# Peptides against a protein of PDB entry 5HB3, part 61

Target 1, 150 residues: chain A of PDB entry 5HB3
Amino acid sequence: RQMQDRCMSEYNQRIRNAPEGSIDPFRMACYKIIGRCDLSNRSLDGLQTDVNDWIWLQFNLARETDRSLELAGESYGLAELQASIREIGLKHFPKTAAEDTNGSFGMFFYLQILAGMFEQAIAYLYPFSYVDAVHFAIALTYYGLLRPVD

## One batch from the design tools (peptide; made by RFdiffusion4, then SolubleMPNN)

Design b1_p17_6_s2 (from b1_p17_6, 6 letters changed)
Fold by OpenDDE base, seed 3:
Structure b1_p17_6_s2 (fold): chain B 150 residues (1-150), chain A 17 residues (1-17)
Amino acid sequence: as target 1 above (150 residues)
Amino acid sequence: SKSDEQFEKLLKEELAK
């Protein structure tokens, strides 16, 4: 807690005192990832990134930690990430095969799997690819990640 | 959110590859 308070203080000081654009974006990333500073903004500005980097960042920030050990407003867990992924799905990905114009359904399936949303992922994939959905369902069941219906 | 906007941008770039 004490370390976190210190990090927040340093982060705020830099934001207030440093000229715009003068802060090293990698340093800022360290404040974000290591220091858990300003988690309301889960983006890294000034860095060349791709979708994989974004995914990596979200999952690293979505730590399963005791919320009492984090400063107010700096708590972010898997549940919040899952909620974000649901919202992303509603906004950016096809809901049915008929809506699929670019084959992006696989990316959303991937995101759901990474987030542990297994039942939803399989249900989502099913109308796009029955065979793949069944194969993944079998695999997930084998590893104890999907409970078979009784 | 800003993060969602960034994802949208990155997703578009990824799909354009």
Scores: peptide ipSAE 0.284, ipTM 0.853, DockQ to the pose 0.857
Fold by OpenDDE base, seed 4:
Structure b1_p17_6_s2 (fold): chain B 150 residues (1-150), chain A 17 residues (1-17)
Amino acid sequence: as target 1 above (150 residues)
Amino acid sequence: SKSDEQFEKLLKEELAK
């Protein structure tokens, strides 16, 4: 894409020549999302964002693209995202119902679902809400996303 | 990671609403 090429070119030029923090945060976001630039840094500095924005960003950056066709030469796919979600879970979310002090288990369940970690998501949700876990398991099975044998 | 830390912050803010 011409747009991607332009983004990469501009990014390379600006990252070398511009003082730190001088680039407009929204422009930087465009370089990351469209140009796939600097995927090692999957955060947006200088922007007022919320958790939903963060989620949106992670999943947009974690695209499954053929490396041979990716102009930026950087790859960040679903596997890497799933690994990140696992790490986030271990660090920031309750592992058992007894650890649940703020009711955040639902957010981690949601993240796992978005990342295609369906079996893990259901297994995680089960001790927090049996009924919900069963309902989601049925739904995921219906769509062929959950293997009942597992 | 930096992104992970940012998430933690944002999560706390979200849960505080």
Scores: peptide ipSAE 0.285, ipTM 0.854, DockQ to the pose 0.847
Fold by OpenDDE base, seed 1:
Structure b1_p17_6_s2 (fold): chain B 150 residues (1-150), chain A 17 residues (1-17)
Amino acid sequence: as target 1 above (150 residues)
Amino acid sequence: SKSDEQFEKLLKEELAK
């Protein structure tokens, strides 16, 4: 909490006083990840990143914290991330095997699994790869992560 | 959202490899 407060203080000061683009992007990343500053913007401007970095960032930002200690707009948890992933899926990933032109369904399946959306992930994967969906379902069930329908 | 747009860009780049 003390560190977070310090980061917030510095962030607010710098965002007000620093010229545009003058703040080191890595420092800004620290303010975001550690200080939970400006979580409405879940991107890192001025940094060269890839899709893996993006994934890493989203899950690190989706931190479970005491909501009472968070400022308005600084609350971002797994539920919000799951909602975001759903929206991303609707916009950017194939909905059916017939729509799959580049094999990107696996990435969306992966995102859903990471976010704990196991039932949805299996349901999504099924029309693309029946065998894989069954195998994942068995594995998830074995580890108690998937609830089979009675 | 801005984050979603960034993801789209990054995804396209990844798939182009």
Scores: peptide ipSAE 0.283, ipTM 0.852, DockQ to the pose 0.810
Fold by OpenDDE base, seed 2:
Structure b1_p17_6_s2 (fold): chain B 150 residues (1-150), chain A 17 residues (1-17)
Amino acid sequence: as target 1 above (150 residues)
Amino acid sequence: SKSDEQFEKLLKEELAK
């Protein structure tokens, strides 16, 4: 908490006093990741990143921490990320096997699994790959992450 | 969101490989 408070103070000071674009992007990333500053913006501007970096960032920022201890307005949890994943899915990924042109369904399945959306992930995967969906369903059930059908 | 837009960009780049 002390570190977070310090980060927040420094972050605010720099945002207000520094010329636009003059702040080291890596430093800004530290303020965001460590200090959880400005979580409304979950992008790392000024850095060359890829989709894996983005995924890593989102899941690291989506912490299940005691929100009562977090600074006001700087809360971002798994639920919000799950909502984001849903929206991304609706917009950018095939909804049916017939719509699949580039095999990108696997990425959306992956995102859903990472986000703990197991039932949805399996349901999504099923029409694309029956075998894989069944295998994952069995595995998730074995580990208690997927509830068996009554 | 801006983050989602960033993902979209990155996703396109990834799929273009």
Scores: peptide ipSAE 0.286, ipTM 0.854, DockQ to the pose 0.848

Design b1_p17_6_s4 (from b1_p17_6, 8 letters changed)
Fold by OpenDDE base, seed 2:
Structure b1_p17_6_s4 (fold): chain B 150 residues (1-150), chain A 17 residues (1-17)
Amino acid sequence: as target 1 above (150 residues)
Amino acid sequence: SVSEQQFAELLAKALAK
């Protein structure tokens, strides 16, 4: 808590008072990740990143539950991330095998799995790869992450 | 959202390779 408060104070001070572009992007990243400052902006400005970095960042910023000791207004939970992933899926990934032009369905499956959206992930994967979907379903069931349907 | 847009851009770049 003390760390967060300090980070927040420093973050606010710097973003207000520092000349444009004078703040170290890595320092800003630290404020973001460690201090959980300004979680509404889940990007790392001034850093060259790729899709994997984005994924890493989102999941590190997200928490499993909204009931945390986080400062008011600085909450970002798994539910929000799941919602984002759903939206991403709707907009940027194939919905059917017929729509798949570049084989990107695997990435969306991956995102859903990471986000704990297991049932949805399996359902999504099934039309693209029956075999893989079944295998994952079995595995997830074994580990108690997927509830079998009678 | 902004985050989603960022992902979309990065995804596009990744798929372009």
Scores: peptide ipSAE 0.358, ipTM 0.870, DockQ to the pose 0.769
Fold by OpenDDE base, seed 4:
Structure b1_p17_6_s4 (fold): chain B 150 residues (1-150), chain A 17 residues (1-17)
Amino acid sequence: as target 1 above (150 residues)
Amino acid sequence: SVSEQQFAELLAKALAK
C-alpha cells in the first residue's frame, strides 16, 4: 500500500510538472500497473506495442478486487474488461462466417476465453468452426470451466 | 472507449501482417 501511494503521488507530480514525453515510458508503465494511475488510459505511451502487448496490459490492469475496500487509486476489474471485450466484438469482429474476411474470428475467440467468457466463446466459435468449437467445449468441460447442459 | 480504439488500431495492424 505504501508503494502504491508513493507511485500515485509521484505520478501526479510528474504529470503536473514534467514536460510531455520527458518521463521514462517504463516508469510510467510501473505507475500505471502498480499505482493504478490513470486507468482511463489503458495503454503504454512511448513504447512500440502490438496487439499482444495490449492484451497483456488489459489483463494486468484488470484486478479482481472489492471496490468497496479500495481507499485510493482507480478501479478496473474483470467485469469491465469483459464488457470491453464484448464491445470490441460487436465493433471489430465478424458476427458470422459470411462476414469473416480476414479470419480474425480466432482472435476474438481467444479474447473471450482469456476473459473467462467460455460459454460465449464457444457459441461464437461454433458457426466458424464446428469441430473446433466442440473440441474446446469438451476441453473446457473437462477442466470444469464449462457446465454441461442439464 | 479509448482503449477499445487502441485495440482496433493494433488489430488492424496485426491483420495487415
Scores: peptide ipSAE 0.359, ipTM 0.870, DockQ to the pose 0.729
Fold by OpenDDE base, seed 3:
Structure b1_p17_6_s4 (fold): chain B 150 residues (1-150), chain A 17 residues (1-17)
Amino acid sequence: as target 1 above (150 residues)
Amino acid sequence: SVSEQQFAELLAKALAK
């Protein structure tokens, strides 16, 4: 796509040559989101963001497309995002109810659900809240999103 | 990864409030 090529060119030029602080951070964000520039750094520099903004960005950058069609030369899909979420879970969220000190398990459950990791999400939630896990399992099964154990 | 590190920082900030 011509737009992506232009975005990448401008992004690279500006990041290298523009005086520090002279580039509009929102413009840079557009280069990243629309042009898919520098996907190795999935952050928005110069902007005040929170965890919700991070979540929004990751899922908007993720694409279910053939990598061969990525004209920008960079690809980032749901599989990569799922892998990142798994790693985040291992490092930053409680594994069991006994490890839960701040009630953050719900955030990880939420991330897994958003990423379509339904079986893992239910399995994770169960030791924290049996009732909620069962209810979600029933609902996901009803909509054909949860696979039974083989 | 850099993005994971950023998330960790943001998560810590969120939980501190």
Scores: peptide ipSAE 0.355, ipTM 0.870, DockQ to the pose 0.783
Fold by OpenDDE base, seed 1:
Structure b1_p17_6_s4 (fold): chain B 150 residues (1-150), chain A 17 residues (1-17)
Amino acid sequence: as target 1 above (150 residues)
Amino acid sequence: SVSEQQFAELLAKALAK
Protein backbone atom coordinates (compact mmCIF):
# COMPACT_ATOMS: atom_id res chain seq x y z
CA ARG B 1 0.00 0.00 0.00
CA GLN B 2 1.07 3.53 -0.71
CA MET B 3 0.36 4.51 2.86
CA GLN B 4 2.58 1.78 4.18
CA ASP B 5 5.40 2.81 1.90
CA ARG B 6 5.12 6.35 3.10
CA CYS B 7 5.20 5.24 6.70
CA MET B 8 8.30 3.20 6.11
CA SER B 9 10.04 6.06 4.40
CA GLU B 10 9.19 8.54 7.11
CA TYR B 11 10.07 6.12 9.87
CA ASN B 12 13.48 5.38 8.43
CA GLN B 13 14.20 9.03 7.91
CA ARG B 14 13.15 10.07 11.38
CA ILE B 15 14.95 7.35 13.29
CA ARG B 16 18.14 8.30 11.50
CA ASN B 17 17.90 12.05 11.72
CA ALA B 18 15.80 12.94 14.73
CA PRO B 19 17.32 13.32 18.16
CA GLU B 20 16.36 10.62 20.61
CA GLY B 21 13.11 11.38 22.36
CA SER B 22 12.09 14.09 19.94
CA ILE B 23 9.67 11.99 17.93
CA ASP B 24 6.04 11.96 19.01
CA PRO B 25 5.49 8.55 20.60
CA PHE B 26 1.99 8.35 19.16
CA ARG B 27 3.34 8.94 15.69
CA MET B 28 5.87 6.25 16.30
CA ALA B 29 3.08 3.94 17.33
CA CYS B 30 1.31 4.64 14.06
CA TYR B 31 4.42 3.77 12.11
CA LYS B 32 4.65 0.55 14.05
CA ILE B 33 1.05 -0.58 13.74
CA ILE B 34 0.07 0.76 10.33
CA GLY B 35 3.41 0.84 8.62
CA ARG B 36 4.72 -2.37 10.15
CA CYS B 37 7.98 -0.62 10.83
CA ASP B 38 10.70 -2.21 12.92
CA LEU B 39 8.68 -5.24 14.00
CA SER B 40 11.70 -6.62 15.79
CA ASN B 41 10.87 -4.12 18.49
CA ARG B 42 7.30 -4.86 19.52
CA SER B 43 7.08 -2.18 22.17
CA LEU B 44 6.01 1.43 22.41
CA ASP B 45 8.61 3.52 24.14
CA GLY B 46 7.67 6.85 25.61
CA LEU B 47 4.13 5.78 26.41
CA GLN B 48 2.67 4.68 29.70
CA THR B 49 1.52 1.15 29.07
CA ASP B 50 0.32 -1.81 31.08
CA VAL B 51 0.02 -5.52 30.49
CA ASN B 52 -3.27 -5.10 28.63
CA ASP B 53 -1.67 -2.63 26.26
CA TRP B 54 1.12 -5.09 25.62
CA ILE B 55 -1.35 -7.85 24.83
CA TRP B 56 -3.31 -5.61 22.50
CA LEU B 57 -0.18 -4.57 20.67
CA GLN B 58 1.14 -8.08 20.16
CA PHE B 59 -2.09 -9.33 18.65
CA ASN B 60 -2.48 -6.33 16.40
CA LEU B 61 1.05 -6.76 15.12
CA ALA B 62 0.61 -10.49 14.60
CA ARG B 63 -1.10 -10.19 11.23
CA GLU B 64 -1.85 -12.89 8.75
CA THR B 65 0.52 -11.74 6.04
CA ASP B 66 2.38 -13.37 3.22
CA ARG B 67 5.98 -12.93 4.23
CA SER B 68 7.07 -12.55 0.64
CA LEU B 69 4.81 -9.55 0.26
CA GLU B 70 5.81 -7.81 3.46
CA LEU B 71 6.97 -4.34 2.45
CA ALA B 72 8.93 -3.79 5.62
CA GLY B 73 10.96 -6.90 5.03
CA GLU B 74 9.86 -8.10 8.45
CA SER B 75 7.10 -10.54 9.23
CA TYR B 76 5.26 -11.29 12.43
CA GLY B 77 2.31 -13.63 12.46
CA LEU B 78 0.24 -15.76 14.76
CA ALA B 79 2.78 -18.56 14.76
CA GLU B 80 5.49 -16.26 16.07
CA LEU B 81 3.17 -14.89 18.71
CA GLN B 82 2.20 -18.39 19.79
CA ALA B 83 5.85 -19.26 20.12
CA SER B 84 6.42 -16.16 22.21
CA ILE B 85 3.50 -16.97 24.49
CA ARG B 86 4.81 -20.48 24.93
CA GLU B 87 8.18 -19.13 25.99
CA ILE B 88 6.56 -16.64 28.35
CA GLY B 89 4.64 -19.48 29.93
CA LEU B 90 7.75 -21.52 30.50
CA LYS B 91 9.58 -18.66 32.14
CA HIS B 92 7.05 -16.58 34.00
CA PHE B 93 3.96 -18.62 34.89
CA PRO B 94 3.36 -21.50 37.28
CA LYS B 95 3.47 -24.95 35.78
CA THR B 96 1.65 -26.63 38.65
CA ALA B 97 -0.75 -25.63 41.38
CA ALA B 98 2.05 -25.97 43.89
CA GLU B 99 3.98 -23.25 42.07
CA ASP B 100 1.01 -20.90 42.01
CA THR B 101 1.66 -18.31 44.68
CA ASN B 102 -0.16 -15.32 43.22
CA GLY B 103 -2.95 -16.81 41.12
CA SER B 104 -1.37 -15.77 37.84
CA PHE B 105 -2.24 -19.01 36.05
CA GLY B 106 -5.40 -17.37 34.75
CA MET B 107 -3.42 -14.81 32.80
CA PHE B 108 -1.47 -17.48 30.99
CA PHE B 109 -4.65 -19.37 30.25
CA TYR B 110 -6.07 -16.15 28.86
CA LEU B 111 -3.06 -15.56 26.62
CA GLN B 112 -3.25 -19.07 25.22
CA ILE B 113 -6.95 -18.73 24.47
CA LEU B 114 -6.41 -15.43 22.68
CA ALA B 115 -3.68 -17.00 20.60
CA GLY B 116 -5.88 -19.92 19.57
CA MET B 117 -3.90 -22.44 21.59
CA PHE B 118 -7.10 -24.05 22.83
CA GLU B 119 -5.99 -27.60 23.53
CA GLN B 120 -2.92 -26.40 25.35
CA ALA B 121 -4.93 -23.85 27.30
CA ILE B 122 -7.40 -26.44 28.55
CA ALA B 123 -4.65 -28.85 29.44
CA TYR B 124 -2.87 -26.12 31.35
CA LEU B 125 -5.96 -24.97 33.25
CA TYR B 126 -7.12 -28.44 34.27
CA PRO B 127 -4.81 -28.97 37.26
CA PHE B 128 -5.53 -25.48 38.58
CA SER B 129 -9.30 -25.56 38.17
CA TYR B 130 -11.03 -28.73 37.07
CA VAL B 131 -14.45 -27.13 36.90
CA ASP B 132 -13.31 -24.19 34.79
CA ALA B 133 -11.36 -26.42 32.44
CA VAL B 134 -14.38 -28.63 31.83
CA HIS B 135 -16.65 -25.67 31.20
CA PHE B 136 -14.25 -24.09 28.74
CA ALA B 137 -13.74 -27.41 27.01
CA ILE B 138 -17.47 -27.80 26.53
CA ALA B 139 -17.82 -24.27 25.21
CA LEU B 140 -14.88 -24.54 22.84
CA THR B 141 -16.19 -27.85 21.53
CA TYR B 142 -19.60 -26.35 20.93
CA TYR B 143 -18.09 -23.60 18.79
CA GLY B 144 -15.90 -26.04 16.90
CA LEU B 145 -12.65 -24.77 18.34
CA LEU B 146 -11.78 -27.89 20.30
CA ARG B 147 -11.75 -31.34 18.77
CA PRO B 148 -13.08 -34.25 20.79
CA VAL B 149 -10.79 -37.10 21.62
CA ASP B 150 -11.23 -40.04 19.25
CA SER A 1 13.28 -11.79 23.66
CA VAL A 2 13.02 -8.11 24.46
CA SER A 3 9.26 -8.20 24.09
CA GLU A 4 9.01 -11.13 26.48
CA GLN A 5 11.09 -9.29 29.02
CA GLN A 6 8.86 -6.28 28.71
CA PHE A 7 5.82 -8.42 29.31
CA ALA A 8 7.42 -9.95 32.37
CA GLU A 9 8.04 -6.53 33.83
CA LEU A 10 4.50 -5.42 33.16
CA LEU A 11 3.13 -8.63 34.59
CA ALA A 12 5.16 -8.16 37.74
CA LYS A 13 3.76 -4.67 38.13
CA ALA A 14 0.23 -5.89 37.61
CA LEU A 15 0.58 -8.65 40.16
CA ALA A 16 2.07 -6.29 42.71
CA LYS A 17 -1.17 -4.31 42.90
Scores: peptide ipSAE 0.353, ipTM 0.869, DockQ to the pose 0.755

Design b1_p17_7_s1 (from b1_p17_7, 9 letters changed)
Fold by OpenDDE base, seed 5:
Structure b1_p17_7_s1 (fold): chain B 150 residues (1-150), chain A 17 residues (1-17)
Amino acid sequence: as target 1 above (150 residues)
Amino acid sequence: SDAALDELLEKAFASLE
């Protein structure tokens, strides 16, 4: 908590007083991740990132255990992340194998798995690769992450 | 958040083509 308060203080000071682009983006990332500063901006500006970096950041910022310690405007949970993944899926990813032109279905499956959307991930994967869907379903069931219910 | 992911996905898709 003390570290977080220090980060917030420094973040606010630098945002107000430093010229734009003069702050080390890695330092700003530390303020965001450790200090949980400005969580309404859920990106790392000035850094080269990929989808893995994005999802990692979302998980770090979506800590349910710390939500009660944050201001209402600075709270973000797994449910919101899952909603975002769902919306992205509707917008960017193929719904059927016939719509898949570049094999991007695997990325959406991957994002859903990481976000803990196991049932939805398996259901999505099945029409693209039924063998893989079955194998993942078996594995997830074995580890207690998927419930085989009607 | 969604806008950032949109851009990342566009880049990723371009690499798959």
Scores: peptide ipSAE 0.214, ipTM 0.784, DockQ to the pose 0.726
Fold by OpenDDE base, seed 1:
Structure b1_p17_7_s1 (fold): chain B 150 residues (1-150), chain A 17 residues (1-17)
Amino acid sequence: as target 1 above (150 residues)
Amino acid sequence: SDAALDELLEKAFASLE
């Protein structure tokens, strides 16, 4: 708790007082991830990131919170992340094989798997590659992550 | 949707072309 308070203080001080571009982006990232500073902004400015970095960051920032105990503010957990992935899927990824022009369906499958959306991921993959979908379904079932239909 | 993710996906898609 003391460390978190210190991180917040330093973060706020630097954001307010430091010249633009003078703050080490990695240090700012540390304040966000470790210190939980400014969680309303779930991006890392000034760093070259990719989709893997993004999803990793979201998992680290996400917390399982008892919403009933939170008096103020928004909570961001796994459910919110899954909702975000659903929304981005609707916007950017093909819904059918006929819409697939660049093979991007695999990336959406990947994001869904990482977010624990196993049943949805398999269902999504099946029309694009039934062989791969079956293989993943078998593997997920073996590890107890996919529940077979009764 | 997350604006940051939108940009990242656009970059990723561009790399696939």
Scores: peptide ipSAE 0.203, ipTM 0.779, DockQ to the pose 0.620
Fold by OpenDDE base, seed 3:
Structure b1_p17_7_s1 (fold): chain B 150 residues (1-150), chain A 17 residues (1-17)
Amino acid sequence: as target 1 above (150 residues)
Amino acid sequence: SDAALDELLEKAFASLE
C-alpha cells in the first residue's frame, strides 16, 4: 500500500511538472505496472513494443476483481481481453484459408490460445491446417482444457 | 488499447512482407 501510494504520487507529480518528453518511458512503465497508475491508458508510450509485449501488459493489468468491489472504471479482466482479441481478429486476420496471403493466421491462433479461447482457436485453425488443429485438440483435451461441443 | 494493438499488428504484418 505504501509503495503504491508513493508510485501514484510520483507519477502524478511527473505528469504535471515534467517537461514533455523528459520522462523516462521505462520509469513510466514501472509506475503503470507496479503502481497501477492511469490504467485507462493500457499502452506504453515512448517504448518500442511488439505484440508479445502488448499481450503481456494486458495480462498483468487485467485483474479478476469481484465485479462488486471494482469502481466501474477499473474493471478490466480476461473477458474484456478476450472480447478485444475477437474484435481484432475480425479486423486484421483472415477468416478463411482463401483470404490468407501472408500466413498471419498463426498469430491469431496464438493470441486466442494465450487468452484461453481454446475451442475458438482450434475451430479457427482447422481450415488453415487440419493436422495442426487435430494435434492441438488432442493436447488440449489431454490437459482438460478443451470442452467437447455436445 | 485496441488502437495500440492495431498499430502493432500493422507493423508486424509489414515486417512479414
Scores: peptide ipSAE 0.214, ipTM 0.785, DockQ to the pose 0.659
Fold by OpenDDE base, seed 2:
Structure b1_p17_7_s1 (fold): chain B 150 residues (1-150), chain A 17 residues (1-17)
Amino acid sequence: as target 1 above (150 residues)
Amino acid sequence: SDAALDELLEKAFASLE
């Protein structure tokens, strides 16, 4: 808690008082990730990132449990991330194999898997690649991550 | 939707083409 309070204080001070462009973006990232400062902003400005960085960040910023000692009002967790992935899927990814023009279905499958949306991921992959879907289904079932009876 | 993710995905898709 003391560390968090210190981080918050420093973060707020720097955001308010530092000249524009004078703050190290990596330092700001540390305040966000370690200090959990300004979690409403889930982006790392001034840093070159990719989808993997984004998803990593979301997991790090997400609440592990509803009973976390985190400040009241921060409700972002796995469910919210999954919702975001669903929304992104609807917007950016093919719904059927016939709509697939660039082979991007694999990326959506990947994102769903990372977000723990295993059943949905397999169901999504199946029409694009039957063999791969079956293989992943077997693997996920073996590790107890997929509920095939549901 | 997350605007940052949208942008990143657009970049990623561009790289796949």
Scores: peptide ipSAE 0.213, ipTM 0.784, DockQ to the pose 0.672

Design b1_p17_7_s2 (from b1_p17_7, 9 letters changed)
Fold by OpenDDE base, seed 1:
Structure b1_p17_7_s2 (fold): chain B 150 residues (1-150), chain A 17 residues (1-17)
Amino acid sequence: as target 1 above (150 residues)
Amino acid sequence: MEEQLDKLLKEYFESLK
């Protein structure tokens, strides 16, 4: 708690008061990650990142908290992340095999798996790659992550 | 959706071409 509060304080102070161009983006990233500062902006400004970095950040920022106790705080948990992944899918990824032109379906499948949307991930993958979908389904079931229908 | 993510995904898709 103390470290988190310090990070939040430093983050806010630097954002408001630091001279333009003087902000170390890596330092700010540390504050962002550790302090979970400004959860409405889940990006690392001034850093070269990729999709993997983005998803990594989302998981680091996501916390499962008792929302009933969070009166004034920003909440960001798995549910919000999953919602974001769904929106990403709708906006950027092919919905059917016929729409797939570059094989990007794999990335969306990957994101869904990471976010714990196993059933949706398998359902999504199935029309693109039947064999892979079956293999993943078997594996997920074996580990108790996929809920088989009786 | 974050503008940054849109850019990242665009770059990713372009890398697949």
Scores: peptide ipSAE 0.305, ipTM 0.836, DockQ to the pose 0.760
Fold by OpenDDE base, seed 3:
Structure b1_p17_7_s2 (fold): chain B 150 residues (1-150), chain A 17 residues (1-17)
Amino acid sequence: as target 1 above (150 residues)
Amino acid sequence: MEEQLDKLLKEYFESLK
């Protein structure tokens, strides 16, 4: 908590007082990641990032904590991340094989797997690649991650 | 969705073309 408080203080101070262009984006990123500062803005400003960086950041920021202990009054956990991934899927990724023009379905499948959305991931993959869906289903079942339908 | 994510995804999809 002390570390988080200090990170929050420094983060806010720099945002408010630092001259334009003088902020070290890497330092700000450290405050963001370690202190979980400003969880409403889950991005790393001033850094070159891609989708992989974005998802990495989301997972690093996501915590299963008691909401009452959150200093910023904001909660961000796995459930919120999963909700975000669902929204991403609806907006940006093909819903059927017929809509797939560039093979991007694999990325969405990957994101769902990372987020622990195993049943949804397999269901999504199935119409795009039956064989792969079956293989992943077998593997996930073997590790007890996929819940078989009774 | 977050504006930055939209941009990143757009760039990602463009890279797949």
Scores: peptide ipSAE 0.297, ipTM 0.835, DockQ to the pose 0.733
Fold by OpenDDE base, seed 4:
Structure b1_p17_7_s2 (fold): chain B 150 residues (1-150), chain A 17 residues (1-17)
Amino acid sequence: as target 1 above (150 residues)
Amino acid sequence: MEEQLDKLLKEYFESLK
């Protein structure tokens, strides 16, 4: 906790007091990742990132907290991430094989898998690639990760 | 978050072309 507090302090101090353009984006990224600073902004400002970096960051920032203990704090956990992934899917990714023009379905499948949305991921993949969906379903079942969706 | 992701996804989709 001491380290987190220090990170938060340093992060806030730099954001407030550092001259514009003088902030090392990598240093700020470290504070954000290690200290979970400014969870309202889940991005790495000043860094060139891609979708993989984004999702990696989301997972690093996501923590399960006992909501009963959090009176007023920002909560960001797996559930929130999963909700975001669902929204992303609805907005950006093909819903059916007929809508797929560029093969982007694979990325959404990937994101769902990473987010632990295994049932949804398999269900989504199935119409795009039956064989792959079956293979992943077998693997997920083997590891006890796939549950029947009612 | 959405804006950033939108941008990143756009870039991703462009990379698929």
Scores: peptide ipSAE 0.314, ipTM 0.840, DockQ to the pose 0.745
Fold by OpenDDE base, seed 5:
Structure b1_p17_7_s2 (fold): chain B 150 residues (1-150), chain A 17 residues (1-17)
Amino acid sequence: as target 1 above (150 residues)
Amino acid sequence: MEEQLDKLLKEYFESLK
């Protein structure tokens, strides 16, 4: 807790008081990750990132909090991340195999799997790649991660 | 939706072309 508080303090101080161009983006990233600072801005400014970096950051910042504590502060957990993935899916990814032009369905499947949306991921993958969907379903079931509907 | 992810996905899709 002491380290987290220090990170938060340093992060806030630098954002407010540091001269323009003097901020080390990697240092700020460290403070943000460790201190979970400014959860409304889940990005690493000044760094070149990709989708993998983004999703990694989201998981690092996400925490399951008790609802009683959420009223007073910033809340960001797995549910919020899953909601974001759903929204992204609707906006950016093909809904049917006929709409797939570049094979991007795989990325959405990947994001859903990472977010623990296993049933939805398999259901989504099935029309694009039957064989892969079946194999993943078997594996996920074996590990108790997929709950087949009776 | 996070604007950052939108940007990153756009870049990703461009990389697939």
Scores: peptide ipSAE 0.311, ipTM 0.838, DockQ to the pose 0.692

Design b1_p17_7_s3 (from b1_p17_7, 10 letters changed)
Fold by OpenDDE base, seed 3:
Structure b1_p17_7_s3 (fold): chain B 150 residues (1-150), chain A 17 residues (1-17)
Amino acid sequence: as target 1 above (150 residues)
Amino acid sequence: SDEQLDKLLKEYFESLK
């Protein structure tokens, strides 16, 4: 708690007092990832990032911290990440094979898998690629990640 | 809405085109 408070204070001080452009983006990223500073802002400004970087960051930030120790508003867990991915899916990704123009369904499948949304991922993939959905379902079942519906 | 994610996804989709 003391370390987190210290990190938060340093982070806020640097944001407020550092000349514009003088802050090392990687240092700021470290404060965010390691220090869990300013979790309301889940972006890494000043860094060239892609979707893989984004999802990696979200997973690292989505640590189940003991909610009892988290200050109000800083609770971001796996459930919130999964909700975000669902929203992203609804907004940006094809819902049916007929809507797929660029083969982007694979990316959304990937995001769902990373987020532990295994059942939803398989269900999503199935209409796009039956064979792939079956293969992934078998693999997920083998590793105990997909529960067979009784 | 995660504006950053929207941007990244837009860039991703453009790269797939």
Scores: peptide ipSAE 0.238, ipTM 0.813, DockQ to the pose 0.719
Fold by OpenDDE base, seed 4:
Structure b1_p17_7_s3 (fold): chain B 150 residues (1-150), chain A 17 residues (1-17)
Amino acid sequence: as target 1 above (150 residues)
Amino acid sequence: SDEQLDKLLKEYFESLK
């Protein structure tokens, strides 16, 4: 908590007082991740990142436990992340195999799996790859992670 | 919607071509 307090203090100070572009983006990222500052903004400005970096950040910021300990006074959990993933899917990824032009369905499947959206992930994958969907379904069931879809 | 994500996904999709 002491570390978080320090990060939050420095983060707020720098955002308010530092000239634009003068703050080290990596340092700001550290403040966000460790201090959980400004959780409404879950992006890393000024950094060259990829989709993997983005999703990594989302998971690190998503907390379901100890929300009362959040110094930022903001809460961001798995449910919110899952909602974001759904929206991402609707906007950017193919809905059907017929819409798939570049094989990007795999990335969306991956994102859903990471977010614990197992049932939805399998349902999504099925029309693109029956074999893969079945194999993943079996595996997820084995680990007790897959439930019937309502 | 996340603007940064939009950019990242665009780059990702381009990489798939």
Scores: peptide ipSAE 0.236, ipTM 0.814, DockQ to the pose 0.751
Fold by OpenDDE base, seed 1:
Structure b1_p17_7_s3 (fold): chain B 150 residues (1-150), chain A 17 residues (1-17)
Amino acid sequence: as target 1 above (150 residues)
Amino acid sequence: SDEQLDKLLKEYFESLK
C-alpha cells in the first residue's frame, strides 16, 4: 500500500510538473505497470511499440481482483480486455474471408487466443481457414481449453 | 478508440502488403 501510494504521488507529480521530454518513458511505464497508476490510460507515451507490445501491456495491466480491494480507483480485468478485443475486431479486422485482402485475420485470431476467447477465436478463424481452425480446435480440446459443443 | 492502437494497427497492416 505504501509503495502504491508513493508511486501514485510521484506519477501525478511528474505528469503535472515535469518539463516536457524530461521524464524517462521507461520510468513512467514502471509506474503504470508496477504502481498501477492511471489505469484509464492504457498507452505508453514516448516509447516505440508495436502490436505485440500493446497486447503485452494490456495483459500486464489487467488484474483479476476484487474491485473493492484494489487501491487503484479503477480495475481492469480480463472481461474488460476481452471487451476491448471485441471492439478492436469490429473496427479493424475483416468480418469475412471476402473482406480479407491482406491476411490480417491471423492477428485477430491471435489476440482472441491470448485473451482466452477460444470458442470465439475458432469460430472467427473457421471461414478464413477451415484446416487451421480444425487443427487449433483439436489442440485446444486436447489441453482442455476448448469445450466441444455436441 | 485507442489512438495508439489505431496507429499500430495501421503500421501492422502496411507491413502485410
Scores: peptide ipSAE 0.231, ipTM 0.811, DockQ to the pose 0.755
Fold by OpenDDE base, seed 2:
Structure b1_p17_7_s3 (fold): chain B 150 residues (1-150), chain A 17 residues (1-17)
Amino acid sequence: as target 1 above (150 residues)
Amino acid sequence: SDEQLDKLLKEYFESLK
């Protein structure tokens, strides 16, 4: 907790007092990830990232614990991440095989899996790739992550 | 909506062309 408090203090101080652009983006990322500072801002300014970096960050920032257990007072849950993934899917990814033009469905499947949306991910993948959907379904079921429909 | 993600996805989709 002492470390977290220090991180928050330093983060706030730097945000307010440091000249614009003078703060090391990696340092700010550390404050966010380790110190849980300013979780309302889930972007890492000044860093060149890709989708994999983004999803990694979101996953690490997401917590399943109650806010009462979070020392920072700020929380970003898995539910919020899942909601974000759903919205992204609706906006950017093909909804049916007929809409698929570049095979991007795989990325959306990947994002859903990382977000723990296993049933939805399999259901989504099925019309695009039957074989892959079946294989993943078997694997997820084996590990108790997918509930078969009775 | 996540503006950063939108940008990243745009870049991703461009890479698929």
Scores: peptide ipSAE 0.238, ipTM 0.814, DockQ to the pose 0.721

